# Ledger of designs, part 37: peptides against a protein of PDB entry 4IGA

Target 1, 116 residues: chain A of PDB entry 4IGA
Amino acid sequence: KRVLIVDDAAFMRMMLKDIITKAGYEVAGEATNGREAVEKYKELKPDIVTMDITMPEMNGIDAIKEIMKIDPNAKIIVCSAMGQQAMVIEAIKAGAKDFIVKPFQPSRVVEALNKV

## One batch from the design tools (peptide; made by RFdiffusion4, then SolubleMPNN)

Design b1_p15_1_s2 (from b1_p15_1, 7 letters changed)
Fold by OpenDDE base, seed 3:
Structure b1_p15_1_s2 (fold): chain B 116 residues (1-116), chain A 15 residues (1-15)
Amino acid sequence: as target 1 above (116 residues)
Amino acid sequence: AEKKALELLERNLSE
């Protein structure tokens, strides 16, 4: 399966890329904000998306909503430091299949990838 | 509190 990695932090994208690759998944591409995420989703049609929340241009919640409009079956895993209950609930309501709070262990990401 | 909330929501998703 191919994964689109969305995060405005280069170091986080690098970390996720390493985890995803070692787990046997392919990295379809990367996006640095919500607007790029939506465009990359249309272009690459990835099987899974890892989505940050706090990003410039467009935040992760809005990106989830836009992606769900173009593909109601999208598999989106949120990875964010914003782990408050209200934010988790909002992400799930928007269509996310899972929510991983930063900092996280690699095994947590792998489990999420395998379950969506 | 955040961790507990996440665990609860994850359980709900699996049910």
Scores: peptide ipSAE 0.196, ipTM 0.766, DockQ to the pose 0.123; fails the geometry check
Fold by OpenDDE base, seed 4:
Structure b1_p15_1_s2 (fold): chain B 116 residues (1-116), chain A 15 residues (1-15)
Amino acid sequence: as target 1 above (116 residues)
Amino acid sequence: AEKKALELLERNLSE
C-alpha cells in the first residue's frame, strides 16, 4: 500500500517515512500543508494518508474534509500534537479513521496503518 | 463516527 505523508515539519515527514517504509509500506509522496495534501491526493491516489493538523495555508481538518469530498473512501490517519478531545472529535467527524497523538511510538503508527 | 471518536478519546486519556 502507498502512503501520502502530510506534515509541515520536514523532521516529522522524515520520521514517518522511516516508520512507514520499515513497516513494508511505500511512500507515495509528501505534502507540507493541507492545500498541497489535497492536490497530491488527486495526483497520487494514495491508499492511506497520514495527516498533521496544524499547518499553514490549510489545516489538517479542512484537508480531511476536502479529501473526503473527493474520495469518501479515503483512509486518513491523523498524526498531531493537538490531542484534545474536541480536536479528536472534529477529526473523526471530518472523516479520519484514526488519531495518533504526538509524541508517538512507531508501533502505534504501524498499528494504524494495518487497521485502516 | 461517534463511537470511534469515543474509543479514541478513551485511549488518549488512558495513555
Scores: peptide ipSAE 0.275, ipTM 0.811, DockQ to the pose 0.743
Fold by OpenDDE base, seed 2:
Structure b1_p15_1_s2 (fold): chain B 116 residues (1-116), chain A 15 residues (1-15)
Amino acid sequence: as target 1 above (116 residues)
Amino acid sequence: AEKKALELLERNLSE
C-alpha cells in the first residue's frame, strides 16, 4: 500500500517515512500543508494518508474534510501533538480513521497502518 | 463518531 505523508515539519515527515518504509509500505509522496495534501491526494491516489493538524495554508481538519469530499473511502490517520478531546472529536467527525498523539512510538503508527 | 473518539481518548490516557 502507498502512503501520503502530510506534515509541515520536515523532520516529522522524515521520521514517518522511515517508519512507513520499514513497515513494508511505499511512500507515495509528501505534503507540507493541507492545501498541498488535497492536491497530492488527487495526483497520487494514495491508499493511506498520515495527516498533521497544525499546518499553514490549510489545517489538517479542513484537509481531511476536503479529501473526504474527493474520496469518501479515504483512509486517514491523524498524527498530531494536539491530542485534546475537542481535536480528537473534530478529526473523527471529519472522517479520520485513527488519531495518534505526538510523541508516538513507531509501533503505534505501524498498528494504525495495518488496521485502517 | 463520539464513541470512536472516546475510545481513542481512553487509549491516550492509558498510554
Scores: peptide ipSAE 0.272, ipTM 0.807, DockQ to the pose 0.851
Fold by OpenDDE base, seed 1:
Structure b1_p15_1_s2 (fold): chain B 116 residues (1-116), chain A 15 residues (1-15)
Amino acid sequence: as target 1 above (116 residues)
Amino acid sequence: AEKKALELLERNLSE
């Protein structure tokens, strides 16, 4: 399965890429903001998306909503430091399948990848 | 959606 990694932090994208590839998944591509995420989703048609929330240009919640318009069956895993109750609820309402709070263990990401 | 959110919130609290 192919994963699109969305995060404005280069370090976080590298970390997720390492976890994803070691778990046997392929990285379809990367995006650094919500607008790029939507564009890359259209282009790459990944099987899974890891989505940050706090990003410039377009935040992760809005990106989730736009991706769900494109593909109602999209499999989106949120990975965010913004783990407040209201944010989790908002992400799930938008269509996310999982919500992982930063900092996280690699095993938590692998579990999410395997279950979505 | 609310059920899933509750499950995730409970998990985050337990970790």
Scores: peptide ipSAE 0.271, ipTM 0.809, DockQ to the pose 0.821

Design b1_p15_1_s3 (from b1_p15_1, 9 letters changed)
Fold by OpenDDE base, seed 3:
Structure b1_p15_1_s3 (fold): chain B 116 residues (1-116), chain A 15 residues (1-15)
Amino acid sequence: as target 1 above (116 residues)
Amino acid sequence: AEKEALELIKRQESE
């Protein structure tokens, strides 16, 4: 399966790329903001998306909503430092399948990838 | 935490 990694932080994208690759998944590509995420989703048609929330240009919640409009079957896993209950609820309502709070253990990401 | 919140939401959706 192919994963699109969305995060404005280069370090975080690198970390996720390492985890995803070592878990046996392929990295379809990367995006640095929500607008780019939507564009890359259309272009790459990934099987799974890891989605940051706090990003410039367009935040992760809005990106989830836009992706769900174009593909209601999208598999989106949120990875965010903002783990408040209200944010989790908002992400799930938008269409996310899982929510991982930063900092996270690699095993948590792998479990999410295997479950969606 | 996120896990507890997610479980709660999923439970509500299944009811």
Scores: peptide ipSAE 0.135, ipTM 0.733, DockQ to the pose 0.179
Fold by OpenDDE base, seed 4:
Structure b1_p15_1_s3 (fold): chain B 116 residues (1-116), chain A 15 residues (1-15)
Amino acid sequence: as target 1 above (116 residues)
Amino acid sequence: AEKEALELIKRQESE
């Protein structure tokens, strides 16, 4: 399966890329904000998306909503430092399948990838 | 969706 990685932090994208590839998944591409995420989703049609929340241009919640309009079957895993209850609820209501709080263990990401 | 969110919240609280 192919994964689109969305995070404004280059280090985080690199970290996720390592985890994803070592777990046997392919990285379809990367996006640095919500607007790019939507554009890349349309272009690449990935199987899974890892989505940050706090990003410039467009935040992750809005990106989830836009992607879900494009593809109601999108498989989106949120990966964010904002693990507050309200944010988790908002992300799930928007259409996310899972929510991983930073900092995380690689096994948590792999579990999410395998279950969505 | 609400049930899924609740389960995720509970998991985070237990970790």
Scores: peptide ipSAE 0.216, ipTM 0.789, DockQ to the pose 0.780
Fold by OpenDDE base, seed 5:
Structure b1_p15_1_s3 (fold): chain B 116 residues (1-116), chain A 15 residues (1-15)
Amino acid sequence: as target 1 above (116 residues)
Amino acid sequence: AEKEALELIKRQESE
């Protein structure tokens, strides 16, 4: 399966890329903000998306909503430092399948990838 | 959706 990695932090994208690749998944591409994420989803049609929340241009919640308009069957895993209950509820209501709080263990990401 | 969110919250608290 192919994964689109969305995060404004280059280091985090690198970390996720390593985890995703070692788990046997292919990285379809990367996006650095929500608007780019929507554009890349249209372009690449990935199987899975890892989505940050706090990003410039467009935040992750809005990106989830826009991607779900494009593909109601999109498989989106949120990876965010904002693990507050309100944010988790908001992300799931928007259409996310999972929510991983930063910092995380690689095994948690792999588990999410395998379950969505 | 809210039920799923509550389950995720509980999981995060238990980890």
Scores: peptide ipSAE 0.247, ipTM 0.809, DockQ to the pose 0.842
Fold by OpenDDE base, seed 1:
Structure b1_p15_1_s3 (fold): chain B 116 residues (1-116), chain A 15 residues (1-15)
Amino acid sequence: as target 1 above (116 residues)
Amino acid sequence: AEKEALELIKRQESE
């Protein structure tokens, strides 16, 4: 399966890329903000998306909503430092399938990838 | 949706 990685932090994208690749998944591409995420989703049609929340241009919640308009069956895993209950609820309501709080263990990401 | 969110919240609190 192919994964689109969305995060404005280069370090975080690199970390996720390593985890995803070692777990046997393919990295379809990367996006650094919500606008890029939506465009890359249209272009690449990935199987799974890892989505940050706090990003410039467009935040992760809005990106989830836009991607769900494109593909109601999108498999989106949120990966964010903003793990407050209200944010989790908002992300799930928007259409996310899972929510991983930073900092995380690699096994948590792999579990999410395998279950969505 | 709210049910799923509740489950995730419970998981995060348990970790």
Scores: peptide ipSAE 0.244, ipTM 0.806, DockQ to the pose 0.813

Design b1_p15_1_s4 (from b1_p15_1, 7 letters changed)
Fold by OpenDDE base, seed 4:
Structure b1_p15_1_s4 (fold): chain B 116 residues (1-116), chain A 15 residues (1-15)
Amino acid sequence: as target 1 above (116 residues)
Amino acid sequence: AEKKALELLKRQEEE
């Protein structure tokens, strides 16, 4: 399966890329904000998206909503430091399949990838 | 947090 990685932090994208690749998944591409995420989703048609929340231009919640309009079957895993209940609820309501709170263990990401 | 949030979401939908 191919994964689109969305995070404004280059180091986080690199970390996720390493985890995803070592787990046997392919990285379809990367996006640095919600607007790019939506554009890249249309372009790459990935199987899975890892989505940050706090990003410039467009936040992750809005990006999830826009992607779900494009593809109601999108498989989006949120990876965010914003792990409070209200934010998790908002992400799930928007259409996210899972929510991983930063900092996380690599195994948590792999489990999410396998189950989404 | 994830499980609890999911439960809360379900409860909100039922209310």
Scores: peptide ipSAE 0.177, ipTM 0.744, DockQ to the pose 0.246
Fold by OpenDDE base, seed 5:
Structure b1_p15_1_s4 (fold): chain B 116 residues (1-116), chain A 15 residues (1-15)
Amino acid sequence: as target 1 above (116 residues)
Amino acid sequence: AEKKALELLKRQEEE
C-alpha cells in the first residue's frame, strides 16, 4: 500500500518515512500543509494518509474534511501533539480512522497502518 | 490506553 505523509516538520516526515518503509509500505509522496495535502491526494491517489493537525495554510482537520469530499473512503491516520479529547473527537468526526499522539512509538504507527 | 479511548469515542459518535 502507498502512504501520503503530511506534516509541516521535515524531521517528522523523515521519521514517518522511515517507519512506513521499514513496515513494508511505499511512500506515495509528502505534503507540508493541508492545502498541499489535498492537492497531493488528488494527484497521487494514495491508499493511506498520515495527517498532522497544526500546519500553516490549512490545518489537518480542514484537510481531512476536504479529502473526505474527494474520497469518502479515504484512510486517514492523524499524528499530532494535540492529543486532547476535544481534538480527537473533532478529527474522528471529520473522518479520521485513527489518532496517534506525539510523541509515539514506531509500533503504534505500524499497528494503525495495518488496521485501517 | 490511547487505543481504547479512541474506540470508545468512535462508538459514542456512531450512536
Scores: peptide ipSAE 0.209, ipTM 0.771, DockQ to the pose 0.091
Fold by OpenDDE base, seed 2:
Structure b1_p15_1_s4 (fold): chain B 116 residues (1-116), chain A 15 residues (1-15)
Amino acid sequence: as target 1 above (116 residues)
Amino acid sequence: AEKKALELLKRQEEE
């Protein structure tokens, strides 16, 4: 399966790329904000998306909503430091399948990838 | 959706 990695932090994208590839998944591409995420989703048609929340231009919640308009079957895993209850609820309501709070264990990401 | 969120929150609390 191919994964689109969305995060405005380069180091986080690198970390996720390492975890994703070691878990046997392919990285379809990367996006640094929500608008890029939507565009890349259209372009790459990834199987899975890892989605940050706090990003410039367009935040992750809005990106989830836009991607869900494009593909109601999109498999989106949120990965964010914003682990407040309200944010988790908002992300899941928007269409996310999972929510991983930063900092995270690599195994948590792998579990999410395998489950969605 | 709300139920799923609650499940995830409970899981996080247990971790």
Scores: peptide ipSAE 0.297, ipTM 0.826, DockQ to the pose 0.832
Fold by OpenDDE base, seed 3:
Structure b1_p15_1_s4 (fold): chain B 116 residues (1-116), chain A 15 residues (1-15)
Amino acid sequence: as target 1 above (116 residues)
Amino acid sequence: AEKKALELLKRQEEE
């Protein structure tokens, strides 16, 4: 399966790329903000998306909503430092399948990838 | 924690 990685932090994208590839998944591409995420989703048609929340241009919640308009069957896993209940609820209501709080263990990401 | 928050949301949806 192919994964689109969305995060404004280069270090985070690198970390997720390592975890995803070691788990046997392919990285379809990367996006650095919500607007780019929506564009890349249409272009690459990935099987799974890892989505940050706090990003410039467009935040992750809005990106989730836009992607769900394009593909109601999208598989989106949120990865965010903002793990408060209100944010988790908002992300799930927007259409996310899972929510991973930073900092995370690699096994948590792999578990999410395997379950969506 | 995210697990607790997700559980809460699921309960709300089931009610």
Scores: peptide ipSAE 0.191, ipTM 0.755, DockQ to the pose 0.175

Design b1_p15_2_s1 (from b1_p15_2 with E5K E12K)
Fold by OpenDDE base, seed 4:
Structure b1_p15_2_s1 (fold): chain B 116 residues (1-116), chain A 15 residues (1-15)
Amino acid sequence: as target 1 above (116 residues)
Amino acid sequence: SIEEKAEELLKKNEE
């Protein structure tokens, strides 16, 4: 399966890429903000999206909503430092399938990838 | 419910 990695932090994208590839998944591409995420989703048609929340241009919640409009079957895993209950609820309402709080263990990401 | 799902996810992240 192919994964689109969305995070404004280059180091986080690199970390996720390492985890994703070691787990046997392919990285479809990367996005640095919500707008890019939506555009890349349309372009790449990934199987899974890892989505940061706090990003410039467009935040992750809005990106999830837009992607879900494009593809109601989108498989989006949120990966964010914003692990508050309210934010988790917002992400789920938007359409996220999972929510991983930073900092995380690689196994948590792998589990999410395998289950969505 | 969404709230229940959120609680489940929060617990998972605490493990």
Scores: peptide ipSAE 0.585, ipTM 0.926, DockQ to the pose 0.980
Fold by OpenDDE base, seed 1:
Structure b1_p15_2_s1 (fold): chain B 116 residues (1-116), chain A 15 residues (1-15)
Amino acid sequence: as target 1 above (116 residues)
Amino acid sequence: SIEEKAEELLKKNEE
């Protein structure tokens, strides 16, 4: 399966790329903000998306909503430092299938990838 | 419910 990685932090994208590839998945592409995420989703049609929340241009919640308009069956895993209950609720309402709080264990990401 | 799902996910992240 192919994964689109969305995060404004280069370090985080690198970390996720390593975890994703070692778990046997392919990285479809990367996006650094919500607008890029939406455009990349349209272009690449990935199987799974890892989505940061706090990003410039467009935040992750809005990006989830836009992607869900494009593909109601999108498989989106949020990966964010904003692990408040209210934020998790907002992400789920927007259409996210899972929510991983930073900092995380690699096994948590792998589990999410395998289950969505 | 959404709230229950949120709590479930938060617990999972604590493990």
Scores: peptide ipSAE 0.569, ipTM 0.922, DockQ to the pose 0.970
Fold by OpenDDE base, seed 5:
Structure b1_p15_2_s1 (fold): chain B 116 residues (1-116), chain A 15 residues (1-15)
Amino acid sequence: as target 1 above (116 residues)
Amino acid sequence: SIEEKAEELLKKNEE
């Protein structure tokens, strides 16, 4: 399966890329903000998206909503430092299938990838 | 419910 990685932090994208590839998945591409994420989803049609929340241009919640308009069956895993209950609820309402709080263990990401 | 799912996910992240 192919994964689109969305995060404004280059080091986080690198970390996720390592975890994703070691787990046997392919990286379809990367996005650095929510607007780019929507554009890349249209272009690449990935199987799974890892989505940051706090990003410039467009935040992750809005990006999830826009991607769900494009593909109601989109498989989106949120990865965010904003792990409070209110944010998790907002992400699920938007359409996210999972929510991973930073910092995380690699195994948590792998489990999410395998289960969505 | 969404709230229950949120609590489940928060618990999972604490494990």
Scores: peptide ipSAE 0.589, ipTM 0.926, DockQ to the pose 0.976
Fold by OpenDDE base, seed 3:
Structure b1_p15_2_s1 (fold): chain B 116 residues (1-116), chain A 15 residues (1-15)
Amino acid sequence: as target 1 above (116 residues)
Amino acid sequence: SIEEKAEELLKKNEE
C-alpha cells in the first residue's frame, strides 16, 4: 500500500517516512500543507494518508473535508500535537479513521496503518 | 458514537 505523508515539518515527514517504509509500506509522496495535500491526493491516488492538523495555507481538518469530497472512501490517519478531545471529535466528523497524538510511538503508527 | 470513538482514541494515545 502507498501512503501520502502530510506535515509542514520536514523532520516529522522524515520520521513518518522511516516508520512507514520500515513497516513495509511505500511512500507515494509528501505534502507540506492542506492545499498541497488535496492536490497530491488527486495526483497520486494514495491508499492511505497521514495528516497533520496545524499547517499553513490550509489546515488538516479542511484538507480532510476536501479529500473526502474527492474520495469518500479515503483512509486518513491524523498525526497531530493537538490531542484535545474537541480536535479529535472534529477530525472524526470530517472523516478521519484514526487520530495519533504527537509525540507517538512508532508502533502506534504501524498499528494504525494496518487497521485502516 | 463519535464522542465514544474520540474517547477511545484519546485513551489509546495515552497508553
Scores: peptide ipSAE 0.560, ipTM 0.921, DockQ to the pose 0.982

Design b1_p15_2_s2 (from b1_p15_2, 6 letters changed)
Fold by OpenDDE base, seed 1:
Order: sequence, then structure tokens, then C-alpha cells
Structure b1_p15_2_s2 (fold): chain B 116 residues (1-116), chain A 15 residues (1-15)
Amino acid sequence: as target 1 above (116 residues)
Amino acid sequence: SIEEKAAEILARNAE
């Protein structure tokens, strides 16, 4: 399966790329904000998306909503430092399948990838 | 439900 990695932090994208590839998944591409995420989703048609929330241009919640308009079957896993109950609920309402709070263990990401 | 799903996720992240 192919994964689109969305995060404005280069080091986080690198970390996720390492986890994803070691778990046997392919990295379809990367995006640094929500607008790029939507654009890359259309272009690459990935099987799974890892989505940050706090990003410039367009935040992760809005990106989830836009991707779900394009593909109601999209598999989106949120990865964010904003792990408050209200934010988790908002992400799930938007269409996310899972929500991983930063900092996280690599195994948590792998389990999420395998379950969606 | 959304609330149940959120509760499950929150519990998992707390582990």
C-alpha cells in the first residue's frame, strides 16, 4: 500500500517515512500543508494518508474534509501533538479513521496503518 | 458512534 505523508515539519516527515517503509509500505509522496495534501491526494491517489493538524495555508481538519469530498473512502490517520478530546472528536467527525498523538511510538503508527 | 470511536482512540493513545 502507498502512503501520503502530510506534515509541515521536515523531521517529522522523515521519521514517518522511516516507520512506513520499514513496515513494508511505500511512500507515495509528501505534503507540507493542507492545500498541498489535497493536491497530492488527487495526483497520487494514495491508499493511506498520515495527516498533521497544525499547518500553514490549510490545517489538517480542513484538508481531511476536502479529501473526503474527493474520496469518501479515503483512509486518513491523524498524527498530531494536539491530542485533546475535542480535537480527536473533530478529526473523526471530519472523516479520519485514527488519531495518533505526538510524541508516539513507531509501533502505534504501524498498528494504525495495518488497521485502516 | 463518533463518541465511541473517539473514546477508543483516546484510550489507545493513553497506553
Scores: peptide ipSAE 0.477, ipTM 0.894, DockQ to the pose 0.697
Fold by OpenDDE base, seed 5:
Structure b1_p15_2_s2 (fold): chain B 116 residues (1-116), chain A 15 residues (1-15)
Amino acid sequence: as target 1 above (116 residues)
Amino acid sequence: SIEEKAAEILARNAE
């Protein structure tokens, strides 16, 4: 399966890329903000998206909503430092399948990839 | 429900 990695932090994208590839998944591409994420989803048609929340241009919640309009069956895993209950609920309402709080263990990401 | 799903996720992240 192919994964689109969305995060404004280059080091985080690199970390996720390492985890994703070591787990046997392919990286479809990367996006650095929510607007780019929507554009890349249309272009690449990935199987899974890892989505940051706090990003410039467009935040992750809005990006999830837009992607869900494009593909109601989109499989989106949120990865964010904002692990508050309210934010988790908001992400799930938007359409996310999972929510991983930063900092995370690689195994948590792999489990999410395998289960969505 | 959404609340139940959120609770499950929160529990996993707390492990």
Scores: peptide ipSAE 0.496, ipTM 0.900, DockQ to the pose 0.705
Fold by OpenDDE base, seed 4:
Structure b1_p15_2_s2 (fold): chain B 116 residues (1-116), chain A 15 residues (1-15)
Amino acid sequence: as target 1 above (116 residues)
Amino acid sequence: SIEEKAAEILARNAE
């Protein structure tokens, strides 16, 4: 499966890339904000998206909503430091399949990838 | 439900 990694932090994208590839998944591409995420989703048609929430241009919640308009079957895993109950609910409402709170264990990401 | 899904996720993240 191919994964689109969305996060405005280069370090986080690198970390996720390492975890994703070691788990046997392919990185389809990267996006640094919600607008790029939507564009890259259209372009790359990834199987899974890891989505940050707090990003410039367009936040992760709005990006989820836009991607879900494109593909109602999109598999989006949120990965964010914003792990409040309200944010988790908002992400699920938008269409996310899972929500991983930063900082996270690599195994948590792998489990999410395997289950979506 | 959304609430149940959220609760499940929150519990998993707490582990």
Scores: peptide ipSAE 0.485, ipTM 0.898, DockQ to the pose 0.704
Fold by OpenDDE base, seed 3:
Order: sequence, then C-alpha cells, then structure tokens
Structure b1_p15_2_s2 (fold): chain B 116 residues (1-116), chain A 15 residues (1-15)
Amino acid sequence: as target 1 above (116 residues)
Amino acid sequence: SIEEKAAEILARNAE
C-alpha cells in the first residue's frame, strides 16, 4: 500500500517515512500543508494518508473534510500533538480512521497502518 | 458510534 505523508515539519515527515518504509509500505509522496495534501491526494491517489492537524495554509481537519469529498472511502490516520478529546472527536467526525498523539512510538503508527 | 471510536482511540493513546 502507498502512503501520503502530510506534516509541515520536515523532521516529522522524515521520521514517518522511515517508519512507513520499514513496515513494508511505500511512500506515495509528501505534503507540507492541508492545501498541498488535497492536491497530492488527487494526483497520487494514495491508499493511506498520515495527516498533521496544525499546519499553515490549511489545517488537517479541513484537509480531511476536503479529501473525504473527493474520496468518501479515504483512509486517513491523524498524527498530531493536539490529542485532546475534543480534537479526537472532531477528527473522527470529519472522517479520520485513527488519531495518533505526538510524541508516539513507531509501533503505534504500524498498528494504525495495518488496521485501516 | 463516534463516541465509541473516540474512546477506543483515547485508550490506545494512553497505553
């Protein structure tokens, strides 16, 4: 399966890329904000998306909503420091399948990838 | 439900 990695932090994208590839998945591409994420989703048609929440241009919640309009079957895993209950509920309502709080263990990401 | 799914996620993140 191919994964689109969305995060404004280069270090975080690199970390996720390492975890994803080591787990046997392919990285379809990267995006640095929500607007780019929507564009890349249309272009790459990835199987899975890892989605940050706090980003410039467009936040992750809005990006989830836009991607779900494009593909109601999209498989989106949120990865964010914003792990409050209210934010988790909002992300799930928007269409996310899982929500991983930063900082996280690699095994948590692998588990999420395998379950969506 | 949304509430059930959120509860499951919150529990996993606390582990």
Scores: peptide ipSAE 0.495, ipTM 0.900, DockQ to the pose 0.687

Design b1_p15_2_s3 (from b1_p15_2, 4 letters changed)
Fold by OpenDDE base, seed 4:
Structure b1_p15_2_s3 (fold): chain B 116 residues (1-116), chain A 15 residues (1-15)
Amino acid sequence: as target 1 above (116 residues)
Amino acid sequence: SIEEEAERLLARNAE
């Protein structure tokens, strides 16, 4: 399966890429903000998206909503430092399938990838 | 409910 990694932090994208590839998944591409995420989703049609929330241009919640308009069956895993219940609720309402709070263990990401 | 699901997700992250 192919994963689109969305995070404004280059280090985080690198970390996720390492975890994803070691778990046997393929990285379809990367996006650095929500607008780019939507564009890349249209272009790449990945199987799974890892989505940051706090990003410039367009935040992750809005990106999830836009991606869900494109593909109601999109599999989006949020990865965010914003682990407040209110934010998790917003992500779920937008269409997220999982919510991983930073900092996280690699196994948590792998579990999410395997279950969405 | 969405709230219950959110609680479950957060609980999992806390493990």
Scores: peptide ipSAE 0.595, ipTM 0.916, DockQ to the pose 0.973
Fold by OpenDDE base, seed 5:
Structure b1_p15_2_s3 (fold): chain B 116 residues (1-116), chain A 15 residues (1-15)
Amino acid sequence: as target 1 above (116 residues)
Amino acid sequence: SIEEEAERLLARNAE
């Protein structure tokens, strides 16, 4: 399966890319903000998306909503430092399938990828 | 409910 990695932090994208690749998944591409994420989803048609929340241009919640309009069957895993219940609720309402709180263990990401 | 699911996900992250 192919994964689109969305995070404004280059370090985080690098970390996720390593985890995703080692787990046997392919990285379809990367996006640095929500607007770019929506555009890349249309372009790459990935199987899975890892989505940050706090990003410039467009936040992750809005990006999830827009992607779900494009593909109601989109498989989106949120990966965010914003681990408050209110934010998790917002992500689930938007259409997220999982929510990983930063900092995380690599195994948590792999589990999410395998189950989504 | 969505709230229960949110709590479940947060608990899962804490494991």
Scores: peptide ipSAE 0.599, ipTM 0.917, DockQ to the pose 0.963
Fold by OpenDDE base, seed 3:
Structure b1_p15_2_s3 (fold): chain B 116 residues (1-116), chain A 15 residues (1-15)
Amino acid sequence: as target 1 above (116 residues)
Amino acid sequence: SIEEEAERLLARNAE
């Protein structure tokens, strides 16, 4: 399966890329903000998206909503430092299938990839 | 419910 990685932090994208590839998944591409995420989803049609929340241009919640308009069956895993219950609820309402709080262990990401 | 799911997800992250 192919994964689109969305995060404004280069280090975090590198970390996720390493985890994803070691787990046997392919990285379809990367995006650095919500607007890029939506455009990359249209272009690449990935099987899974890892989505940050706090990003410039467009935040992750809005990006999830826009991607769900494009593909109601999109499989989106949130990866965010914003681990408050209210934020998790908003992500689920937007269409997220899982929510991983930063900092995380690699096994947590792998579990999410395998179950989504 | 969504609230219950949110609680489950947060609990899983805390483990």
Scores: peptide ipSAE 0.570, ipTM 0.910, DockQ to the pose 0.977
Fold by OpenDDE base, seed 1:
Structure b1_p15_2_s3 (fold): chain B 116 residues (1-116), chain A 15 residues (1-15)
Amino acid sequence: as target 1 above (116 residues)
Amino acid sequence: SIEEEAERLLARNAE
């Protein structure tokens, strides 16, 4: 399966890429903000998306909503430092399948990838 | 409910 990684932090994208690759998944591509995420989703048609929330240009919640308009069956895993209940609720309402709070263990990401 | 699901997901992160 192919994963689109969305995060404005280069270090975080690198970390997720390592986890995803070691788990046997393919990285379809990367996006650095929500607008790029929507564009890349259209282009790459990934199987799974890892989505940050706090990003410039377009935040992760809005990106989830736009991706769900494109593909109602999109499999989106949120990975965010914004681990408040209200934010998790917003992500679920937008269409997210899972929510991983930063900092996280690699095993948590792998579990999410396998179950989404 | 969505609230219960959110609580479940957050609890999972704490494990």
Scores: peptide ipSAE 0.585, ipTM 0.912, DockQ to the pose 0.958

